# Ledger of designs, part 47: peptides against a protein of PDB entry 3T6J

Target 1, 375 residues: chain A of PDB entry 3T6J
Amino acid sequence: PIVESYIGFIESYRDPFGSRGEFEGFVAVVNKAMSAKFERLVASAEQLLKELPWPPTFEKDKFLTPDFTSLDVLTFAGSGIPAGINIPNYDDLRQTEGFKNVSLGNVLAVAYATQREKLTFLEEDDKDLYILWKGPSFDVQVGLHELLGHGSGKLFVQDEKGAFNFDQETVINPETGEQIQSWYRSGETWDSKFSTIASSYEECRAESVGLYLCLHPQVLEIFGFEGADAEDVIYVNWLNMVRAGLLALEFYTPEAFNWRQAHMQARFVILRVLLEAGEGLVTITPTTGSDGRPDARVRLDRSKIRSVGKPALERFLRRLQVLKSTGDVAGGRALYEGYATVTDAPPECFLTLRDTVLLRKESRKLIVQPNTRLE
Target 2, 372 residues: chain A of PDB entry 3T6J as posed
Amino acid sequence: PIVESYIGFIESYRDPFGSRGEFEGFVAVVNKAMSAKFERLVASAEQLLKELPWPPTFEKDKFLTPDFTSLDVLTFAGSGIPAGINIPNYDDLRQTEGFKNVSLGNVLAVAYREKLTFLEEDDKDLYILWKGPSFDVQVGLHALLGHGSGKLFVQDEKGAFNFDQETVINPETGEQIQSWYRSGETWDSKFSTIASSYEECRAESVGLYLCLHPQVLEIFGFEGADAEDVIYVNWLNMVRAGLLALEFYTPEAFNWRQAHMQARFVILRVLLEAGEGLVTITPTTGSDGRPDARVRLDRSKIRSVGKPALERFLRRLQVLKSTGDVAGGRALYEGYATVTDAPPECFLTLRDTVLLRKESRKLIVQPNTRLE

## One batch from the design tools (peptide; made by RFdiffusion4, then SolubleMPNN)

Design b1_p11_3_s2 (from b1_p11_3, 4 letters changed)
Fold by OpenDDE base, seed 4:
Structure b1_p11_3_s2 (fold): chain B 375 residues (1-375), chain A 11 residues (1-11)
Amino acid sequence: as target 1 above (375 residues)
Amino acid sequence: STGTVFAEDYL
């Protein structure tokens, strides 16, 4: 078999300032069959990057063909096991040297173990559809998240010699209509500059890219979905995200005004964006469970994903990218922390909903180390 | 640091 491994100080999620990496490593076997889908996605990456809602001047100057492989993990040493990885985590290296993507396929397969009776916060009419398409939609989301999420966008940089990697006279900020007024100086990185919000902010950007691009017919075709199946995959992917935004409240600590998980914070932010879009796109309704205790239901209007959801996400995603590219920490923090704030303000009453989420919390799944042998 | 989707988030 083809064996892949990595080891080192890689992910900084456990650093409050997002800079210090945790020592992590894995050993995995390449799944050639599953890798084929991601190879097709890579083949379309350059074209799909142009579909993202920012000018080419805010995208990488030169497309660097990445590698994307599906892996079956044999062993993983770290505090948490990912479903997908994009490395390196350094934006400067990503845009100048390239990057590699992996999907941990056998980890993703664990998602197929969803039990209907344990599935919280969905309408009964959506549960069977959700169970059917959760796995496939997650494959799409992870692929887009890694390849076109983390793998997209440009940082504006002034090097140690004072040279810019962009034309100061011609590049226009699409949000302000003005010339670029801020950038990363020598020695500044995404993590060092955006610090406490960097990890979650970037995850939010990547998740948003996934939702946004999964609407593109070519993406669904690459993953082998057509017709009604493609539409169901889209619906379930968006439904999963808004549900995840509600579930995310488990990872918020009100007493400290602190988020304990970067990805969950990101998903909550996306939920807030889609709720702000209004027009009945997303509805969270407090209910009463069969046990007589508080419950909730998330509803997503399928018919409004493209008409309401996409434009809202487009605007938000563009703002995320522009603020990231220009190193505008003040603007980025204002935007992101605004959406990441959890209060009990009506109509959502998120702190009350958090109590409901905690009440309905299920036991965590365990991932058991596999083995392999020659036959 | 910014290139991972944790399975625990969706499982």
Scores: peptide ipSAE 0.056, ipTM 0.805, DockQ to the pose 0.716
Fold by OpenDDE base, seed 5:
Structure b1_p11_3_s2 (fold): chain B 375 residues (1-375), chain A 11 residues (1-11)
Amino acid sequence: as target 1 above (375 residues)
Amino acid sequence: STGTVFAEDYL
């Protein structure tokens, strides 16, 4: 077998300032069969990058073909086990040296353990579909999230010699219509500038890329879905995201006005964006459970994903990228914190919904390492 | 800037 491992101070999710890495390591075996779909995704990556909603001037100058491998994890040491990884976590290195992607395939497979009777916040008519396509949609989302999410976008930089990596005279900010007015100076990084929101902001961008690009027919084709199946995968992927945005409220601490999970904060932000789009795209309805206690239902109108959801997400995602590229911390913070704010304001009453989420919370699930044998 | 999707979020 082909064995892969990594070890070191890698992920910064536990640093309040998003800079210091937590010690992490794994040992895994390459799953050659499952890697094929990601190889196809890599083969299409350069073209798919052009489908993202920002000008080529805001994308990498040169496409650097990354590795993307599916791994079966034997052991993982860290505070949280991922489903996918994109490294390094330094944007400057990603755009100049390249990057590596992995999908932790057997970790993703845990999603198949969903029990219908415990599935919260979904309509009954969505539950079976959700259970059926949750796993496959995760493969799509993780692949896009890592490769084309974290692997996309350009940082505008002025180096120590004063040279720019973009043409100041010709590059136009698509949001303002003006020339580029801010950039990263020598020594400035994504984390150093965006600090407390950096991790969650980037995860939000990556998740948004996944949702946006999963609508592209070529993506579904790469993953082996066509026709009605492809549409169902899309629907479930979006449905999972809006549901996750509701579930995310568990990780908000009202007393501290603080989020404790970067990915969950990101998913809540996306939920807010899609709710703001209106037109009946997403509806969260407080209900009463069979036990007589508070419950809720999330509805996503499938027919409005492309007409309402995609344009809303497009605008939001473009703003995220433009603000990131230009190092506009003030604008980025205003945008992101605006959507990340949790209040009890109607109609959503998110703090009240949080109580419902906590009430319906399941016990923590444990991931156990597998046994291996030679046959 | 981090590049990880946690599996626990999907359980």
Scores: peptide ipSAE 0.059, ipTM 0.795, DockQ to the pose 0.726
Fold by OpenDDE base, seed 3:
Structure b1_p11_3_s2 (fold): chain B 375 residues (1-375), chain A 11 residues (1-11)
Amino acid sequence: as target 1 above (375 residues)
Amino acid sequence: STGTVFAEDYL
């Protein structure tokens, strides 16, 4: 077996400024069979990057072929077990030196253990489909999230010598139609500039990339889904995201006006974006459970994913990238914090929904380290 | 933090 491991200060989710890494480590075994799908995704990555909703000038100048491996984790030491990893966590190094992606396959497999009777906030008609396709759709989402989410986009930089990594005269900001007016100066990083929103903002971008690109026929083909199955995987992936956006409210602290989970905040933001799109794409309906207490249902109109959802996500994702690339902290913060705001304003009444989410909260699943043996 | 999806968010 091929063993992979890492150890050190890797992830900075516990740092409110997104900069200081938590010391962690893992030992894992390469799953060759599962890695094959991700290898195919890597083979298509350069082309798929062109499908992202920003000009090539906002993408890396040179495609650096990354590694992507599916790992079965044997041990993980840290505050949280990831489903996917993209390293290094430095944008400049990702642009100039490359990066590696891993999917923690046996961690993702836990998604297959969904119990129908405990599945909250979904319509009955969606539950069986959700259970069937949550795992496969999650594989797709994680692959896209890591490889083409975290692995995409360019930061505009002026180096210590005053040289730009972009042509100031010809590069146009697609949102403003004007020349680039802001960039990262020497010593400035994504984390240093966007600080408190950097982690969640980037996760939101990556999740959005996943949703956006999973609509591409080639992506589902790479993962072995065609026809009706492919459409179901797409639907469940989007459904899972909007449901996650509701579930995310658990991780909001109203008294402090802050979020405790970067990814959950990101998913809530995406939910807000898709709700804003309107046209019946996403509906959250407060209901009464069988116990007579508050409940809720999330509905995603499958027929409107491409017609309503995709354009909305496209515009939002483009804005995220443009603001990131240009180092426009003011604009980025305004955009992201706007969508991340949780109030009790109608029609959604998110603070009230939060109470419902907390009421329906399930016991947290425990991740138990496995063992392995020769057969 | 850039680059990680925590499984706890999906479990």
Scores: peptide ipSAE 0.048, ipTM 0.796, DockQ to the pose 0.665; fails the geometry check
Fold by OpenDDE base, seed 1:
Structure b1_p11_3_s2 (fold): chain B 375 residues (1-375), chain A 11 residues (1-11)
Amino acid sequence: as target 1 above (375 residues)
Amino acid sequence: STGTVFAEDYL
């Protein structure tokens, strides 16, 4: 078997400022079958990057072919087990040296083990479809999230010698129609500038890339889905995201006005974006459970994903990228924190929904380490 | 840090 491993101070999610890494390590075995799908995704990456909703001037100047491997984890030492990883966690290095992606396949398999009777916040008609396609849709989402989410975009930089990595005279900000007015100075990084929102903002960008690009037929084909199956995978992926946005409320602390989990905050933001799009795309309906206690249902109108959802996500995703590229912290914070705000304002009444989410919370699954032998 | 999807978010 092919063994992969890493160790060190890698992920900074436990740092409120998103800068200090937590020490972690893993040992894993390559899953060749799933890795082949990700290899096909890598082979299409350069073209798929062009499908992202920003000008080429906001994308990396030179495509660097990354590695992408599906791994079955044998051991993971850390505070949490990821489903996917994109490293290094330095945008400059990603742009100049390249990056590596991994999907932790057997970890994802654990996440797929959901009992129908315990599946919350979905309409009955969606539950079987969700159970069937949750796994496959998650594989697609993780692949896109890591490779084309974290692996995309350019930071505008002025180096220590005063040189710019972009043409100040010709590059236009697509949001303002003006020349670029802000950038990263020497020594400034994504994390150093955006600080408390950096991790969640980037996760939101990556998740949005996943939703946006999963609509592309080539992506579904790479993962082996065609026809009705492809459409179901798309639907379940989007449905999972809007459901996750509701579930995310568990990780909001009203008293402190803060989020305790970057990815969940990101998913809530996406939910807010899709709700703002309106036109019946997403509906969250408070209900009463069979126990007589509060419940809720999330509905996603499949027929409006492309007509309503995609354009809304396109605009939002472009906005995220432009603000990131230009180092516009004020604009980025205003945008992101605006969508990340949790109030009890109608019609959604998110603080009330949070109570419902907490009421319906299931016990966290325990992940145990496997044992593998050579034959 | 950026670049990781945590499985616990989907459990």
Scores: peptide ipSAE 0.052, ipTM 0.793, DockQ to the pose 0.696

Design b1_p11_3_s3 (from b1_p11_3, 6 letters changed)
Fold by OpenDDE base, seed 1:
Structure b1_p11_3_s3 (fold): chain B 375 residues (1-375), chain A 11 residues (1-11)
Amino acid sequence: as target 1 above (375 residues)
Amino acid sequence: MTGTVYAEDYL
């Protein structure tokens, strides 16, 4: 078998400033069959990057072909086990040297093991579909998230010699219609500038890329989905995201006005964006469970994903990227924290929904080291 | 730093 590993101070999610890495490591075996799908995605990456909703001037000047493999994890040491990884975590290195993507396939498989009776917040008519396509939709989402999410976008930089990596005279900010007025100075990084929101903001961007690009037929074809199956995968992927946005409330601490998990905050933000889009795209309805206690249902109107959801996500995703590229911390913080704010304001009443989420919380799944056998 | 989707977030 092909063995891969990494070790070191890699992920900074436990640092409130998003800067200090946590020590982690893994040993894994390459899953060749699943890796082939990701290889096809890599082969289409340069083209798919052009589908992202920002001008080419906000994308990398040169495409660097990354590696992407599916891994079956033998051992993972850390505070949490990822589903996917994009490394290195430095944007400058990603842009100049390249990057590697991995999907932790057997970890994803564990996530697929959902009992229907324990599946919360979905309509009954969606549960079977969700169970059927959750796994496949995760493969799509993780692939897009890592490769085209984290792997996309350009930071505007002025180097130590005063040179810019963009043409100040010709590059236009698509949101303002004006020339670029801010950038990263020498020594400034994404994390150093955006600090407390950097990790969650970037995860939100990556998740949004996944949702946005999963609508592209070529993406679904790469993963082997066509026709009705492709549409179901899309639907379940979006449904999973809006559900995750609701579940995310578990990780919000009202008393401290803070989020304890960057990805969950990101998913909540996406939920807020899609709710703001209106037109019946997403509906969260408080209900009463069979036990007589509070419950809720999330409904996603399949017919409105492309007509309502995609344009809303497009605008939001473009704004995320533009603010990231220009190093506009004030604008970025205003945008992101605005959507990340949790109140009990109607119609959503998110703080009340949080109580419902906590009430319906399931026991955390434990992942244990698998057996390894040589054949 | 940003580059990981935790499986636990999807469980």
Scores: peptide ipSAE 0.042, ipTM 0.775, DockQ to the pose 0.726
Fold by OpenDDE base, seed 2:
Parts: sequence; structure tokens; C-alpha cells
Structure b1_p11_3_s3 (fold): chain B 375 residues (1-375), chain A 11 residues (1-11)
Amino acid sequence: as target 1 above (375 residues)
Amino acid sequence: MTGTVYAEDYL
């Protein structure tokens, strides 16, 4: 078998400033069969990058073919086990040297086992579909998130010699219609500038890329989905994200106005964006459970994903990228923190919903180290 | 730094 490993100070999610990496390591075996799906995605990556909702001037100047493999994890040492990884975590290196993507396949496989009776916050009519397509939709989302999420976009930089990596005279900010007025100076990085919101903001961008691009027929074809199956995968992927946005409230601490998990904060932000789109796209309805205690239901109107959801996400995703590229911390913070704010304002009453989420909270899943055998 | 997709809490 092909063995892969990494070890070191890699992910900065536990650093309030998003700069210092947590010590982490894994040993894994390449799953050749699962890796073949991601190879097809890599082969289409350069073309799919053009489908993202920003001008080519805001995308990488040169496409660098990344590695993408599915890994079966034997040992993982860290505070949490991811489902996917994109490294390095430095945008400049991603632009100039390339990057590597991995899917932790056996971690995802564990997540696929959902008990219908324990599935919270979904309409009964959606539960069977959700259970059926959650796994496949995750494969799509993880692949897009890593490869075309984290792997996309350009930072505008002025180097130590004063040279720009973009044409100041011709590049136009699509949000303002003006020339580029801000950029990263020498020594400035994404994490150093955006600091406390950098990790969650980038995760939100990557998740949004996944949702946006999963609507593209070519993406679904790469993963082997056509016709009604493709539409179901899309629906479940979006439904899962909306549900995750509600579940995310568990990781918010009202007393400190603090989010304890970057990905969950990102998913809540996406939920807020889709709720703001209105037109009946997303509905969260407080209910009463069979036990007589508070419950809730999330509804996503399938027929409005493309007509309402996609345009809303497009605008939001473009804004995220433009603000990131230009190093506009003030604008980026205002946008992101605005959507990340949790209040009890109607109609959603998110603080009340948080109480419901906590009430319905399931026990944390524990992943146990596997063993290997000779066959 | 943003290299991780879904954390264990999401699974």
C-alpha cells in the first residue's frame, strides 16, 4: 500500500488570531479506488475555476495541477479529525507552488451511518432522501471545497520592490466598478490581515464554492450522477448545509459573542445568506416534539435553489472573494461579522433556536483508531 | 489557516 503521513504545526483553528498552528499528525493509506473520482475532478479543475463568480483577474494567473487523493486514516493525532484537507494553508504558496488535497475517506464513511429516528430538524419527507444521498453529496462537497474552494482565488500583492502581481490600470473591482485601491503589502498574509475572522471566513468561502459549483452538470457527471440522481444530490447537499447552519448554533457562546468552531460559524453564515434571499427558499419552523418539548424543522424549496439560492450565493461569494483579494479587512469584517451575528430577533429568533438545538443535541461521536490485516 | 473541511463535530 501507499502510505502518506504528515506531522507538524499545521492548522490554526485553535489560535484566536488564526496564525499559530496546532501540532497535528496522521498516518494513512491511499485508497486507489476512491482517489480515481478526485483525479477526474482535478482534470476538470482549470475549466471549473472559470465558472466561479469573479473575473479572471481575481483568479490565479496560472493553474497548477494539484494532487488529490483519498486516504484511509490509520492514526490521527490532533484535537479533531477532518474529512478533507488542503495544504499548505498559505495563499501565496498555493498561488506559486501549488497545493495538495486529501479526502479522509474512512472518516467520511463513518459519518454516513445515520439513524432515521435520530435525525433532527428535517421534515419527515426529506429524511429518507437525506439518508440516501448524504454520503454521495459529502463526496461532492468535500472535493469542491478543497480543490476549488481553498484552491481558488488570487491575492493582490505588492512585493518588496513595489511591483504588483496585477495590472493596476486595467483590473477593475467588480463590486465598486473602480480600480483596485487596496492590496497585500510585503509581509502581509491572509491570516495576518484578517486575523480573528480569517479561518472561518475562508471556510465560508470554500463551503460556498462547493454549493455554487455543485449546481454545474459537469461536476455531478464527474462524480457519476445524472438525471434525477444528480438533482437529488444537489438538493441534499444544499439541505445538509442549511441544516448544518442551524446545528452550528451549538458552537456559539452568547455570553461571549464567540464562535467555538470555524466551520460551524461558516455554515451559519451561509444559512443567514440563504434566509436573507427570501422567497420561501429556506424556512425554519419551530415545532413541538413528541416529548412535548421544543423542536424545529428546516425546509429547503428544491425548486428555488437555482432561481433564488444560486444568485444569492453568487453575490455573496463574489463579495467574499473581492474583499479577500483586495485585502479589505474593514469591508470583509463588516460583511462576515454581520452575517455571523446571532440575535433573538424575529422571525428566526436564533437564540431561541439555539436553545432548541442544545435540547436536541446528540452525544458526540468518537472515532476509534482502526487496525489493518493481511488478506 | 484553512486546510480542513468538515470537523468531527459535523459528522
Scores: peptide ipSAE 0.036, ipTM 0.749, DockQ to the pose 0.657; fails the geometry check
Fold by OpenDDE base, seed 3:
Structure b1_p11_3_s3 (fold): chain B 375 residues (1-375), chain A 11 residues (1-11)
Amino acid sequence: as target 1 above (375 residues)
Amino acid sequence: MTGTVYAEDYL
């Protein structure tokens, strides 16, 4: 078997400033069969990057073909096991040197074990589809999230010599219609500038890329879905995201006005964006469970994903990218923290919903080290 | 910077 491993200070999620990596490591084996799908995604990546909702001037100047492999993890040492990884975690290196993507396939496979009777916050008529397609849709989402999410976009930089990596005279900010007025200076990084919101903001961007691009027929084809199956995968992917946005409330601490998990905060932000889109796209309805206690239902109108959801996500995703590219910390913080704010304001009453989420919380799933053998 | 989806977020 092909063995992959890494060890070192890699992920900075545990650093509130996003700067210091946690020491972690894994040993995994390459799943060749699943890797073939990601290889096809890589082969289409340069074209798919052009589908993202920002001008080419806000994308990398040169496409650097990355590796993308599916890994079956044998052991993982760290505070949490990921489903996907994009490395290095430095935007400048991603732009100039390239990157590698991995999907932890056997970790993703755990999603296939969802029990219908324990599935919270979904309509009954969605549960069977959700169970059927959660795993496959998650494969799509992770692939897009890593390769085209984390792997996309350009930072505007002025180097130590005063040279710009963009044409100041011709590049236009698509949000303002004006020339670029801010950028990263020498020694400034995404993490150093955006600090406390950097990790969650980037995850939100990557998740949004996944939702946005999963609507592209070529993506579904790459993963082997066509016709009704492709539409169901899309639906379940979006449904999973809006459900995750509700579940995310578990990771909010009202007393401290902070989030304890970057990805969950990101998913809540996306939920807020899609709720703001209105027109019945997403509905969260407080209900009463069979036990007489508070419950809730999330509904996503399938017919409005493309007509309402996609345009809303497009606008939001473009704003995220533009603010990131230009190093506009003030604008970026205002935008992101605005959507990340949790209040009890109607109609959603998110703090009340949080109580419901906590009430319906299930025991945490444990991932255990598998055994393997040579045949 | 971050480039990781933690399984605990989805599982």
Scores: peptide ipSAE 0.046, ipTM 0.786, DockQ to the pose 0.709; fails the geometry check
Fold by OpenDDE base, seed 4:
Structure b1_p11_3_s3 (fold): chain B 375 residues (1-375), chain A 11 residues (1-11)
Amino acid sequence: as target 1 above (375 residues)
Amino acid sequence: MTGTVYAEDYL
């Protein structure tokens, strides 16, 4: 078997300032069959990057073909087990040296075991479809999230010698219509500048890329979905995200006005963006469960994903990227914290919904280390 | 960066 491993101070999710890495390591075996799908995605990556909603000047100057491998994890040492990984985490290295992507295939497979009777916050008519396509939609989302999410975009930098990695005279900020007014100076990084919001902000960008690009027929074709199946995968992927945005409220601490999980905060932000789009795209309805206690239902209008959802996500995603590229911390913080704020304001009443989410919370699943043998 | 999809995130 082909064995993959990594170890070190890698992820900074547990640092409030997003700077200090947590010690993490894994040992895994390459799943060759599943890796083939991601290899096809890599082969299309250069073209798919052009479909992202920012000018080429805000994308990496040179496409560097990354690796993408599906892994069956044997041992994982850390505080949390990811479904996908993009490394290194340093944007400068991603731009100049390249990056590697991995999907933790057997971790994703654990998510397949959804019991219909325990599936919360969905309409009954959506539950069977959700169960059927949850797994496949996750494969698509994780692949896009890692490869084209974390793997996309450029940071504007002025080096220690005063040289810029962009043409100050010709590059235009698509949001302002003006020349670039801010950038990263020597020694400044994404994490050092954006600090407390850096991790969640980047996860939000990557998740948004996944939702946005999954609408492209080429992406679904790469994963082996066509026709009605492709449309169902798209629908379930978006439905899963809006549901996750509601579930995310578990990880908000009202008393401290903070989030305890970066990805969940990101998913809540996306939910807020899609709710703001209006036009009946997303609806969260408080209900009463069979036990007579509070419940809720999330509805996504399939017919409005492309007409309402895509344009809203496009504008938001472009803004995320532009603010990231230019190192505009003030603008980025204002945007992101605005959507990440949890209040009890109508019509959503998110703090009230949080109580419902907590009430309906299921027991945590445990992932245990597998064994393997040579045959 | 890792897409920490806790299995719980989508249960």
Scores: peptide ipSAE 0.049, ipTM 0.785, DockQ to the pose 0.603; fails the geometry check

